# Peptides against a protein of PDB entry 4N3Y, part 28

Target 1, 83 residues: chain A of PDB entry 4N3Y
Amino acid sequence: ETRDQVKKLQLMLRQANDQLEKTMKDKQELEDFIKQSSEDSSHQISALVLRAQASEILLEELQQGLSQAKRDVQEQMAVLMQS

## One batch from the design tools (peptide; made by RFdiffusion4, then SolubleMPNN)

Design b1_p11_6_s4 (from b1_p11_6, 7 letters changed)
Fold by OpenDDE base, seed 4:
Structure b1_p11_6_s4 (fold): chain B 83 residues (1-83), chain C 83 residues (1-83), chain A 11 residues (1-11)
Amino acid sequence: as target 1 above (83 residues)
Amino acid sequence: as target 1 above (83 residues)
Amino acid sequence: SEVQALLERLS
């Protein structure tokens, strides 16, 4: 009966629409997640790079200090040997 | 006394070297961490993008189905009104 | 520097 068929199709229409809305929401959430994750990762990497730079500076300072200490030892040893 | 001074400087040298080695290790670990984190993030983002694409395809299919269902309902209703 | 090279690789 045509009336029954119409009712069936109307139900299918509503169900399809509900699924469509759900899928749209899921897609939006996924996009938002990707965006947020990317931003967070970028910020984290930047922070870690800055820390690495600080370590590099410290390394250079330590190398200079070590070299100076080495030279100082050599100088003092030379004086000692002359005494 | 010069000898005591030399001993002090030698200690400082050893301590500085130890710190240098530690800092070098820390720097390397940091670089390794950044590399690994970046790779992991990249893979994760790629996977999520693929999922988003799948959702988009599904959305399009649902939209087509919904449109068809809507048209079918309209057609059946027209027939009903003529009966 | 190594850090600068790393930054450039990431960018």
Scores: peptide ipSAE 0.079, ipTM 0.440, DockQ to the pose 0.200
Fold by OpenDDE base, seed 2:
Structure b1_p11_6_s4 (fold): chain B 83 residues (1-83), chain C 83 residues (1-83), chain A 11 residues (1-11)
Amino acid sequence: as target 1 above (83 residues)
Amino acid sequence: as target 1 above (83 residues)
Amino acid sequence: SEVQALLERLS
């Protein structure tokens, strides 16, 4: 009966529409999550890079200091040998 | 004393180097995590889009079906009025 | 340096 068919299709249409809206919402939430996660992680990486940069600079300074200290010790030893 | 300074700097150098290596490792792990997470999420989004697409097609079909069914009911009523 | 290269990539 056509009347019953109409009612069936109305129900199916409502269900399909609900599913579509649900899926679109879920998709949007996932996209927002990805965006936020990526931005947060990018921020963390930037902070880590700055930390690494500071360590690299420190390493260079300490290398120079160590080299100088080594030379100073050697010079002191040379002086001691001459006295 | 210079000798003590050398030893101190050697320790600091080791510590700085360890920190640098640690930071670089942590950064790499974070980048890898982001890449993997992004790929996984992209896959999920694609699946959701396909699901939404299927629902959209179904909606169109059901809309057409409902419209036709409505017309059929109206025609049946018209026939009944003429009999 | 490698660190500087990474900074450039992030910027």
Scores: peptide ipSAE 0.077, ipTM 0.472, DockQ to the pose 0.165
Fold by OpenDDE base, seed 1:
Structure b1_p11_6_s4 (fold): chain B 83 residues (1-83), chain C 83 residues (1-83), chain A 11 residues (1-11)
Amino acid sequence: as target 1 above (83 residues)
Amino acid sequence: as target 1 above (83 residues)
Amino acid sequence: SEVQALLERLS
């Protein structure tokens, strides 16, 4: 009968809405996770980039120092050979 | 009347189910995004780590080279002063 | 440098 159908549909509607609400909650949690994970990853990447950058600068300094040292030695040898 | 109520509830149920289906699809897309983004980030981080590692090794080599060069110069100077 | 470019992208 129609009355029973109404009751049944009302129950089904409640169930559907409950499931929808649950799914929406899950979606929100995933969004929050994405945001947090992205921030963490970005921070880590930035730190690594800075470290690499610092290393590159130091490398250049050492290379220049070594080159200069080589030049200095050559100059000093030349001087000594002439004295 | 009850018949009209049934029709109304059926419509509402269809709408709720449609919305649920949409939300579930969105959730799935977010899950896929998380997976892909995580993999990409991991790859990038690994690359940076390797680069930093390579730079550190090169730094150590240069430092040792510079130190050895200094020692060599000192030795040669000592020899020249004694000859 | 590549490192600098990456830094700029993240900033």
Scores: peptide ipSAE 0.055, ipTM 0.380, DockQ to the pose 0.138
Fold by OpenDDE base, seed 3:
Structure b1_p11_6_s4 (fold): chain B 83 residues (1-83), chain C 83 residues (1-83), chain A 11 residues (1-11)
Amino acid sequence: as target 1 above (83 residues)
Amino acid sequence: as target 1 above (83 residues)
Amino acid sequence: SEVQALLERLS
Protein backbone atom coordinates (compact mmCIF):
# COMPACT_ATOMS: atom_id res chain seq x y z
CA GLU B 1 0.00 0.00 0.00
CA THR B 2 0.96 3.61 -0.50
CA ARG B 3 1.28 4.29 3.22
CA ASP B 4 3.78 1.50 3.59
CA GLN B 5 5.68 2.83 0.64
CA VAL B 6 5.81 6.23 2.28
CA LYS B 7 7.27 4.72 5.41
CA LYS B 8 9.81 2.83 3.37
CA LEU B 9 10.81 5.98 1.56
CA GLN B 10 11.17 7.81 4.85
CA LEU B 11 13.49 5.13 6.12
CA MET B 12 15.52 5.19 2.95
CA LEU B 13 15.67 8.96 3.10
CA ARG B 14 17.02 8.85 6.63
CA GLN B 15 19.60 6.29 5.63
CA ALA B 16 20.65 8.31 2.63
CA ASN B 17 20.89 11.43 4.73
CA ASP B 18 23.01 9.64 7.28
CA GLN B 19 25.30 8.47 4.53
CA LEU B 20 25.55 11.95 3.09
CA GLU B 21 26.35 13.53 6.43
CA LYS B 22 28.91 10.87 7.21
CA THR B 23 30.60 11.33 3.87
CA MET B 24 30.71 15.08 4.28
CA LYS B 25 32.16 14.74 7.74
CA ASP B 26 34.77 12.28 6.56
CA LYS B 27 35.72 14.55 3.70
CA GLN B 28 36.12 17.50 6.00
CA GLU B 29 38.18 15.53 8.46
CA LEU B 30 40.45 14.35 5.70
CA GLU B 31 40.90 17.87 4.39
CA ASP B 32 41.68 19.11 7.87
CA PHE B 33 44.16 16.30 8.32
CA ILE B 34 45.86 17.16 5.06
CA LYS B 35 46.05 20.80 6.04
CA GLN B 36 47.55 20.03 9.41
CA SER B 37 49.91 17.46 7.98
CA SER B 38 51.06 19.90 5.36
CA GLU B 39 51.73 22.55 7.96
CA ASP B 40 53.63 20.14 10.14
CA SER B 41 55.69 18.95 7.23
CA SER B 42 56.36 22.50 6.15
CA HIS B 43 57.78 23.28 9.56
CA GLN B 44 59.94 20.19 9.45
CA ILE B 45 61.21 21.10 6.02
CA SER B 46 62.00 24.60 7.21
CA ALA B 47 64.03 23.19 10.05
CA LEU B 48 65.92 20.97 7.66
CA VAL B 49 66.56 23.89 5.36
CA LEU B 50 68.02 25.86 8.23
CA ARG B 51 70.18 22.91 9.12
CA ALA B 52 71.33 22.68 5.53
CA GLN B 53 72.03 26.39 5.53
CA ALA B 54 74.20 26.07 8.59
CA SER B 55 76.04 23.18 6.99
CA GLU B 56 76.57 25.16 3.84
CA ILE B 57 78.02 28.07 5.76
CA LEU B 58 80.27 25.74 7.67
CA LEU B 59 81.36 24.10 4.45
CA GLU B 60 82.28 27.43 2.96
CA GLU B 61 84.25 28.39 6.03
CA LEU B 62 86.03 25.08 6.12
CA GLN B 63 86.82 25.28 2.44
CA GLN B 64 88.31 28.70 2.93
CA GLY B 65 90.28 27.48 5.88
CA LEU B 66 91.50 24.48 3.99
CA SER B 67 92.58 26.58 1.08
CA GLN B 68 94.42 28.95 3.34
CA ALA B 69 96.04 26.13 5.24
CA LYS B 70 97.23 24.60 2.01
CA ARG B 71 98.71 27.90 0.99
CA ASP B 72 100.43 28.21 4.33
CA VAL B 73 101.95 24.77 3.96
CA GLN B 74 103.16 25.65 0.52
CA GLU B 75 104.71 28.85 1.79
CA GLN B 76 106.46 27.02 4.57
CA MET B 77 107.85 24.55 2.11
CA ALA B 78 109.07 27.37 -0.06
CA VAL B 79 110.83 28.97 2.89
CA LEU B 80 112.51 25.73 3.77
CA MET B 81 113.65 25.24 0.23
CA GLN B 82 115.13 28.71 0.20
CA SER B 83 117.08 28.08 3.38
CA GLU C 1 101.40 21.69 12.81
CA THR C 2 99.76 23.13 9.73
CA ARG C 3 99.72 19.82 7.91
CA ASP C 4 97.79 18.23 10.72
CA GLN C 5 95.39 21.13 10.70
CA VAL C 6 94.83 20.61 7.00
CA LYS C 7 93.98 16.99 7.58
CA LYS C 8 91.62 17.95 10.35
CA LEU C 9 89.90 20.47 8.13
CA GLN C 10 89.57 17.89 5.39
CA LEU C 11 87.88 15.53 7.79
CA MET C 12 85.58 18.23 9.05
CA LEU C 13 84.78 19.21 5.50
CA ARG C 14 83.82 15.67 4.64
CA GLN C 15 81.66 15.45 7.70
CA ALA C 16 79.96 18.72 6.95
CA ASN C 17 79.39 17.68 3.38
CA ASP C 18 77.88 14.41 4.52
CA GLN C 19 75.57 16.30 6.81
CA LEU C 20 74.56 18.67 4.05
CA GLU C 21 73.85 15.87 1.63
CA LYS C 22 71.90 13.95 4.21
CA THR C 23 69.80 16.96 5.08
CA MET C 24 69.07 17.67 1.45
CA LYS C 25 68.10 14.07 0.88
CA ASP C 26 65.85 14.03 3.90
CA LYS C 27 64.20 17.24 2.80
CA GLN C 28 63.58 15.89 -0.66
CA GLU C 29 62.16 12.67 0.69
CA LEU C 30 59.81 14.57 2.92
CA GLU C 31 58.65 16.75 0.07
CA ASP C 32 58.10 13.70 -2.07
CA PHE C 33 56.17 12.08 0.73
CA ILE C 34 53.98 15.13 1.12
CA LYS C 35 53.34 15.22 -2.59
CA GLN C 36 52.40 11.58 -2.72
CA SER C 37 50.31 11.82 0.40
CA SER C 38 48.50 14.81 -0.98
CA GLU C 39 47.75 13.02 -4.20
CA ASP C 40 46.49 9.97 -2.38
CA SER C 41 44.32 12.08 -0.15
CA SER C 42 43.03 14.02 -3.11
CA HIS C 43 41.90 10.82 -4.75
CA GLN C 44 40.21 9.71 -1.58
CA ILE C 45 38.46 13.03 -1.25
CA SER C 46 37.32 12.82 -4.85
CA ALA C 47 35.83 9.43 -4.19
CA LEU C 48 34.03 10.77 -1.16
CA VAL C 49 32.75 13.71 -3.15
CA LEU C 50 31.34 11.37 -5.75
CA ARG C 51 29.74 9.32 -3.02
CA ALA C 52 28.23 12.44 -1.53
CA GLN C 53 27.00 13.46 -4.95
CA ALA C 54 25.29 10.14 -5.41
CA SER C 55 23.71 10.46 -2.01
CA GLU C 56 22.44 13.92 -2.83
CA ILE C 57 20.86 12.69 -6.02
CA LEU C 58 19.27 9.80 -4.20
CA LEU C 59 18.01 12.12 -1.51
CA GLU C 60 16.40 14.37 -4.06
CA GLU C 61 14.74 11.44 -5.76
CA LEU C 62 13.51 10.03 -2.51
CA GLN C 63 12.19 13.39 -1.42
CA GLN C 64 10.30 13.71 -4.66
CA GLY C 65 8.95 10.22 -4.28
CA LEU C 66 7.93 10.86 -0.73
CA SER C 67 6.16 14.04 -1.66
CA GLN C 68 4.33 12.33 -4.46
CA ALA C 69 3.39 9.41 -2.26
CA LYS C 70 2.00 11.78 0.32
CA ARG C 71 -0.05 13.48 -2.35
CA ASP C 72 -1.34 10.15 -3.54
CA VAL C 73 -2.42 9.21 -0.06
CA GLN C 74 -4.19 12.50 0.33
CA GLU C 75 -5.97 12.03 -2.97
CA GLN C 76 -7.08 8.57 -1.96
CA MET C 77 -8.45 9.92 1.27
CA ALA C 78 -10.30 12.62 -0.61
CA VAL C 79 -11.87 10.05 -2.90
CA LEU C 80 -12.97 7.96 0.03
CA MET C 81 -14.49 10.97 1.71
CA GLN C 82 -16.41 11.80 -1.44
CA SER C 83 -17.87 8.33 -1.66
CA SER A 1 73.39 29.34 -2.71
CA GLU A 2 71.01 26.50 -3.34
CA VAL A 3 70.07 26.38 0.30
CA GLN A 4 69.40 30.08 0.38
CA ALA A 5 67.22 29.72 -2.67
CA LEU A 6 65.27 27.01 -0.92
CA LEU A 7 64.80 29.25 2.09
CA GLU A 8 63.44 31.95 -0.13
CA ARG A 9 61.08 29.48 -1.74
CA LEU A 10 59.74 28.44 1.63
CA SER A 11 59.42 31.98 2.91
Scores: peptide ipSAE 0.075, ipTM 0.475, DockQ to the pose 0.167

Design b1_p11_7_s1 (from b1_p11_7, 3 letters changed)
Fold by OpenDDE base, seed 5:
Structure b1_p11_7_s1 (fold): chain B 83 residues (1-83), chain C 83 residues (1-83), chain A 11 residues (1-11)
Amino acid sequence: as target 1 above (83 residues)
Amino acid sequence: as target 1 above (83 residues)
Amino acid sequence: SSFLQELQSLL
């Protein structure tokens, strides 16, 4: 019956609209999540890069110090042998 | 005493070397961590992009279906009124 | 779609 068919189609339309709205919401939430995740990752990586740079500086300082210490030991050894 | 000074300097040299080796190890681990973290993030984002694309396709389908359903309801309504 | 395009270009 035509009347029943119309009512059925109206119901289907409402159901489709509900699904559309839900999916639109989910999509928006996903986009927001991706954006936030990307920003967080970028910040974390940047912080870790800075930390790595600090470690590099420290390593250079230690290398210089070690070289100097080596020379100092050698010098003192020479003094000892000449005493 | 010179002998004691030499021994002390040798100890200091060993300590400095130990610190250097430790820092080198830590730096390497940090670099590995950054690399792994970046790869993991890239993979996760890629997966989420694909998911978002799938949602976009679904939304387009739903929009088309909704438009058609709307037309169908209107058509059936016209038939009903003309019966 | 513009967001997705931008996101895709990021990778």
Scores: peptide ipSAE 0.061, ipTM 0.482, DockQ to the pose 0.269
Fold by OpenDDE base, seed 1:
Formats: C-alpha cells, structure tokens, sequence
Structure b1_p11_7_s1 (fold): chain B 83 residues (1-83), chain C 83 residues (1-83), chain A 11 residues (1-11)
C-alpha cells in the first residue's frame, strides 16, 4: 500500500543521506590532506632551492680562490726562473 | 494526503542522490589531483636533491684543489727564500 | 583509505 511505499522511501532517503554525509566527510579529509601535502612539499622544495643557491655561491668563491692561487703560483715560478 | 507525501519523498530522494553523485565526482577529482601533484612534487624534489649532491661533489673537488694550490705556493716560496 | 596510505608512503 501507499503507506508502505512511504516507509520504504523514507528508509531509502535516510540511507542516501548517510552515504552523502560519509562521502562529504571523506572529501573533506582529502582536501585537508592535499593542503597539508602541498605545504610540506613547498617547504621542502624551498629549502632545497636555498641550499642549492648557497652551494652555488660557495662554489663561485672557491673557483675564484683556486684561480687566484694558480696565478700566484705561476708568478712565483716566473720569479724562480729569473733568479 | 499520503500520495502527496510519496511524491515529495521521491523528489527529495532524487535530490539527495544527485548531490551524492556530484560529491562522489568531486572526491574522485581531488584524488586524481593529489596523485598528480604528489608525482610532480616527488620528481622535482628528486631533481633538486641530485643537483645538490652534484654541487657537493664539485665543492669537495674545488676545496682539495685550492688546498693543493696553497701548498704548492708555500713550497715555491720556501725555495725562493733558500735561493 | 588505502589510496591515501599509498600516497603518504610515496612522500
């Protein structure tokens, strides 16, 4: 009868709403995960970039120092040949 | 009447199901985004790590070269003083 | 979920 149909539909509606609520919760958890993961990755990448940049500066300084040292050695060798 | 109640519940059920379907689709899109984002970040981080490691090796080589050059200069200076 | 756990393990 119609009353039984109503009861059946009410049950189905409750089930659908329960599923919706669960799915919405899962979606929220995924959004939170994305946000956290993105932040963590961003910070890690930034740190690595800064580290690489610091190394590049140090490399440049060492290259200049090595070049100067080489020049100094060559100058002293020239002096030795003339002495 | 009861018939009107049935029709109302049927409408509500359809609305709930439509919302559920949309939410599930959105959830799937988020999952796909997370996967893609994680892959991209992982590759980028790996590349930066390798770059940093390569720089460290180069730095070590330059440091050793500079130290050797300094020693060579000092040896030649000692020779000059004795000549 | 297993999906999230797999993603977390890759990080």
Amino acid sequence: as target 1 above (83 residues)
Amino acid sequence: as target 1 above (83 residues)
Amino acid sequence: SSFLQELQSLL
Scores: peptide ipSAE 0.041, ipTM 0.390, DockQ to the pose 0.046
Fold by OpenDDE base, seed 4:
Structure b1_p11_7_s1 (fold): chain B 83 residues (1-83), chain C 83 residues (1-83), chain A 11 residues (1-11)
Amino acid sequence: as target 1 above (83 residues)
Amino acid sequence: as target 1 above (83 residues)
Amino acid sequence: SSFLQELQSLL
């Protein structure tokens, strides 16, 4: 009968609404996760870039030191050869 | 004496070169790691974007279903009230 | 969705 049919439809409506709310929540959580993940990745990359830059500075210093050492060796050998 | 000093400087030169090569290698490995990490993150984000889109589609379908269910309930109640 | 658009812009 119609009354019972209405009761059934009302239940279906509540169930649909519950599912909708759940889906909305899940979507929001997913969006939040993606946002947080990307921010974390960005920060990590930035930190690693700084490390790479530090390594680059060290490399340059080492290259300069190496060149100086080479020159010093050559100078001392020149003195030695003259003695 | 000068000869011994030269020997010392030659050793220092070799040590400096070894350190330079090590630093160059470390820098390259760091750069490779950063590149790979960023690529992996990009792929992960893409996958999650697709999931978010799927959730959005489902949300819209649920909203439509909910609206239809609401209308159906209202229609049936109207019939009931007329009986 | 502005959020999805922002995400897509990152790719």
Scores: peptide ipSAE 0.063, ipTM 0.484, DockQ to the pose 0.273
Fold by OpenDDE base, seed 3:
Structure b1_p11_7_s1 (fold): chain B 83 residues (1-83), chain C 83 residues (1-83), chain A 11 residues (1-11)
Amino acid sequence: as target 1 above (83 residues)
Amino acid sequence: as target 1 above (83 residues)
Amino acid sequence: SSFLQELQSLL
């Protein structure tokens, strides 16, 4: 009967509304997750950039040190050969 | 003596070179890691964007469905009241 | 340093 159909439709409407609300929440959570993930990645990459910069400084110092050491060895060899 | 000093410096040079090579490798690994991490994040975010888009489509469909269902209920109520 | 510059520009 019509009354039963109405009640059925009312139930369907409530069910659909529940699903809609759930999906809206899920979408919001997803958006928040994307935002947070992006921020986290950005921060992590920034930290890694700093570490890479520190490594670069160290490498430059090491290269200079090696060059100096080479010169020192050569100087010492020269002294040795003169003695 | 001078000869001993030279040998010491040669050892130091070798040690420094080893450290330099190690650090260069570490730096390269870090750069590779940063690159890969960025790519991974990008791909993940892209996937999440697609999921969000799918959610949006579903939400639109649900909203339309709810509106239609509401109209249907109202129509059925009208029929019921006329009978 | 080119890599670092690229990374810095990415951020």
Scores: peptide ipSAE 0.055, ipTM 0.486, DockQ to the pose 0.236

Design b1_p11_7_s2 (from b1_p11_7, 4 letters changed)
Fold by OpenDDE base, seed 4:
Structure b1_p11_7_s2 (fold): chain B 83 residues (1-83), chain C 83 residues (1-83), chain A 11 residues (1-11)
Amino acid sequence: as target 1 above (83 residues)
Amino acid sequence: as target 1 above (83 residues)
Amino acid sequence: SDFLQELQSLL
């Protein structure tokens, strides 16, 4: 009868509410995960960019050193040829 | 004497060149790693965004179901009170 | 340095 039907519907309402709350929590956790993952990746990439820049500086220094060494060799060879 | 100095400088030149090539390779590998890592993260985040959107749809469906269930309970209670 | 500039713009 109607009384029994009402009790059934009330139970279904509670079950639906529980599922809703669970789903809301799951969604929030997923959003938090995405946000954190994105931030972590951004920080990691930034750090690696700095390392790449350090390597760039080293490259420039080595290129300069190589060029200077080459010039020095050429100069010394010229002196040698004159002697 | 000068001849010995030239030989030393030539060796230093070769060593500098070797180090330069090594550093260039290391830099390239780092750049490749950063690029790949960024792409992987982007793909992962996109996939997770889609999952979040699916959860959003489910939330909306559950909210609708909950609201309907609540209305049904209220209607049945009204009928019960009249009987 | 083009790569570094592109990478920096991405961040």
Scores: peptide ipSAE 0.048, ipTM 0.487, DockQ to the pose 0.203
Fold by OpenDDE base, seed 3:
Structure b1_p11_7_s2 (fold): chain B 83 residues (1-83), chain C 83 residues (1-83), chain A 11 residues (1-11)
Amino acid sequence: as target 1 above (83 residues)
Amino acid sequence: as target 1 above (83 residues)
Amino acid sequence: SDFLQELQSLL
């Protein structure tokens, strides 16, 4: 019967609408997740970059210290040789 | 004694060198980590983008389906009214 | 759609 067919189509329409709403929600959640993930990654990387920069400064200081220490050793050795 | 002082400075030099090597290694590990993390994030985001695109296609199909279903219901209703 | 384009441009 056509009446039954209409009822069936109405049900299908409701089901499709429910699926549409669910999919729209899922899409929005995914977009939000991607955005948040990107922000988190950016912040984390920035923090790590700062840490790397701090390490670079430390390395430069250590290199200078090593050079100075080497000079100090050489100077002291020279004093010893003069004794 | 100057001799003892030289020995002390030599030890300090070795210690500083060890620290330098360790710090250099740490810096390299950090750089590698940042690079890998960035790549991982990029790949993950790319995959999620593809999923979002798939969802968009599905949404468009669902919208078309809903529109067609609505038309079908209306057509069947018209048939019923003609009966 | 615009969001996806922004995401694609970011990558």
Scores: peptide ipSAE 0.051, ipTM 0.481, DockQ to the pose 0.235
Fold by OpenDDE base, seed 2:
Structure b1_p11_7_s2 (fold): chain B 83 residues (1-83), chain C 83 residues (1-83), chain A 11 residues (1-11)
Amino acid sequence: as target 1 above (83 residues)
Amino acid sequence: as target 1 above (83 residues)
Amino acid sequence: SDFLQELQSLL
């Protein structure tokens, strides 16, 4: 009868509300996760960029050193030929 | 003497060249890693955005369902009072 | 909704 129908619908209402609350919570947690993940990735990439920059500087220094070493060897060879 | 100096410098030249080659390789690998990591992160975030969108839709559906359920209960209660 | 829009703009 109608009374039983009302009871059924009241239960459905409670269930719907519970699911709504759960979904709202899950959504919020997902948003928080995405935000945190994005920030973490950004920071990690920034750290790697710094390492890349350090390697770039080292490469330039080595190139300069190599050129100088070549010149030094050539200079000493010239001295040797003159002795 | 000079000959020994030349030998020393030749060794230094070889060492410098080896380090240069290694550093160039390491730099390239680091750049590749950063690129790949950035792409992977972007794809992962995209996937999470899709999940968030699905949850948003579900939330809207639940809100609509909850409102309808409330109306249904109220309607049945009105019928009950009239019987 | 605003959050999703922000995420979409980030990509």
Scores: peptide ipSAE 0.051, ipTM 0.481, DockQ to the pose 0.237
Fold by OpenDDE base, seed 1:
Structure b1_p11_7_s2 (fold): chain B 83 residues (1-83), chain C 83 residues (1-83), chain A 11 residues (1-11)
Amino acid sequence: as target 1 above (83 residues)
Amino acid sequence: as target 1 above (83 residues)
Amino acid sequence: SDFLQELQSLL
């Protein structure tokens, strides 16, 4: 009868709404995870970039120093040969 | 009447199911995004780590070379003073 | 979920 159909549909509607609530909760958890993971990765990448940049500067300075030292050694060797 | 209640519940059930489908689709899109973003970040971080490691090795070599060059210069200066 | 377990394995 119609009354039985109503009760059946009421149950089905409750079940659908329960499933919707669960799915929405899962979605929210994923959003929170994405947000947290993105922040963590961003910080880690930024730190590595800065570290690499610092090393680049130091490398440039050391290369320059080594080149100058080489020139100085060669100059002193020339002096020795002339004396 | 009961018949009208049935029709109302049928509509509500369809609406709930439509919302569920939409929410599930959104969840799937977020999962796909997380997967892709994680892969991209992992590759980027690994590349930066390897770059930093390469620079560390080069820095060590340059530091060693500069130290040796300095010692060589000092040794040659000593020779000059003795000659 | 299987997806979350896969994510954890990547990190």
Scores: peptide ipSAE 0.034, ipTM 0.384, DockQ to the pose 0.043

Design b1_p11_7_s3 (from b1_p11_7 with R4L E5Q)
Fold by OpenDDE base, seed 4:
Structure b1_p11_7_s3 (fold): chain B 83 residues (1-83), chain C 83 residues (1-83), chain A 11 residues (1-11)
Amino acid sequence: as target 1 above (83 residues)
Amino acid sequence: as target 1 above (83 residues)
Amino acid sequence: SSFLQELESLL
């Protein structure tokens, strides 16, 4: 009977709408997750870049110190050889 | 005495060199880590983008189905009202 | 979706 068929279709419509809303929510949550994940990754990379830069500065300082030490040794050896 | 001073400086030079090599290694490891981390993040983001796209397709299908269901209900109600 | 477009632009 048509009335009963209509009721069935109305139920199907409600179910479809519920599923749609769920899917929309899931999609939004996924998008939010991706956005947050990328931001976190970006911040982490930035922090690590700064650490790498600090390491680079230290490397340069060490190289300078090493060169100076080498020169100092050579100078002292020269004095020694003259004595 | 100068000879002993030279020996001290030679030791300091070796220590400085060791520290330099260590720092260089640490820097390289950090750079490798950053590179790998960014690649992993990129792949993960790509995968999640595909999931979002799949969700979008499903959403569109659900919207289409919902619209069709609504029309079907309306049509059946029209028949019912005419009986 | 502008969001998806932005994401795709990062790749």
Scores: peptide ipSAE 0.038, ipTM 0.465, DockQ to the pose 0.238
Fold by OpenDDE base, seed 5:
Structure b1_p11_7_s3 (fold): chain B 83 residues (1-83), chain C 83 residues (1-83), chain A 11 residues (1-11)
Amino acid sequence: as target 1 above (83 residues)
Amino acid sequence: as target 1 above (83 residues)
Amino acid sequence: SSFLQELESLL
């Protein structure tokens, strides 16, 4: 009967709404996860960039030190040869 | 003596070079890590974007279904009232 | 949604 059909449709409406709410919640959680993950990655990369920069500075200092050491060795060898 | 000084400087040079090589290796590994991490994050985010898109499509379908169901219920109630 | 559009633009 029509009354039964109406009741069935009302139930279907409620079920559809429940699924909609569930999916909306899932979508929101996914968006939050992506945002959090992106922020974490960004922070980590920034920290690693700073570490890489520190290493670069150290490398430059070491290169300069090596060049000087090389020159010093050569100079001392020259002194030795002349003595 | 000068000879001893030369030998010491040669050792210092070798030690400095060893440290330079080590730091260069560490820097390269860090750069590789950053690259790999960035690629992995990019791939993960892309996959999550696709999932979010699928959820959006589903939400739109559910919304349309709900609207139709609502109209159907109203229509059937009208029929019931008229019978 | 604007969120998805922003995500897509990031890639």
Scores: peptide ipSAE 0.037, ipTM 0.463, DockQ to the pose 0.270
Fold by OpenDDE base, seed 2:
Structure b1_p11_7_s3 (fold): chain B 83 residues (1-83), chain C 83 residues (1-83), chain A 11 residues (1-11)
Amino acid sequence: as target 1 above (83 residues)
Amino acid sequence: as target 1 above (83 residues)
Amino acid sequence: SSFLQELESLL
């Protein structure tokens, strides 16, 4: 009977609408998650880059110090040889 | 005494070299970590994008289905009114 | 879709 068919279709419409609303919410949450994840990763990498830069500076300082130490030892050896 | 000074400087040189080698290793490990972290994040985001794409397709399908359902209900109502 | 396009461009 047509009336029963209409009732069935009305139910299907409501169910479809509910599913659509749920899916829209889920999609929004997923988009927010991706955005947040990307931001967090970017911040983490930035922090690590800064740490690497600090290490690079330290390496340069140590290299210079090592070179100076070598020169100092050589100079002292020369003094020793002349004493 | 100069000889003792030389010995001290030689020790300092060895210590500086050891520290330099350690720092070089640490820097390399840090660079590797950053690279790996970046790659892992990229893969994770790619997976999430695919998931979001699937959700988008589902939304489009649901929207079309909802529109069709609405039309079907309207058509059945028209039939009912004519019976 | 614009959001997804932006995400895809980031990769």
Scores: peptide ipSAE 0.035, ipTM 0.464, DockQ to the pose 0.275
Fold by OpenDDE base, seed 3:
Structure b1_p11_7_s3 (fold): chain B 83 residues (1-83), chain C 83 residues (1-83), chain A 11 residues (1-11)
Amino acid sequence: as target 1 above (83 residues)
Amino acid sequence: as target 1 above (83 residues)
Amino acid sequence: SSFLQELESLL
């Protein structure tokens, strides 16, 4: 009967509404997750950039040190050969 | 003696070179990690964007469905009241 | 150095 159909449709409407609300929440959570993930990645990459910069400085110092050491060895060799 | 100094410096040079090579490797690994991490994040975010888009479509469909269902219920109620 | 510059520009 029509009355039963109405009740059925009311139930379906409630169910659909529940699903809608759930999906809206899920969408919001997803958006928040995307935002946070992006920020986290950005921060992590920034930290890694600084780390890479520190490494670059160290490498430059090492290269200079090696060059100097090589010169020192050569100088010492020269002294040795003169004595 | 000078000879001993030379040998010491040669050792130091080798040690420094080893450290340099290690640091260069570490730097390269870091750069690779940063690159890969960025790519991973980008891909993940892209996937999440698509997921959000799908959610949006579903929400639109649900909203339309709910509106239609509401109309249907109202129509049925009208019929019921007329009978 | 080029890598760092590129990376810094990305941020």
Scores: peptide ipSAE 0.042, ipTM 0.472, DockQ to the pose 0.233

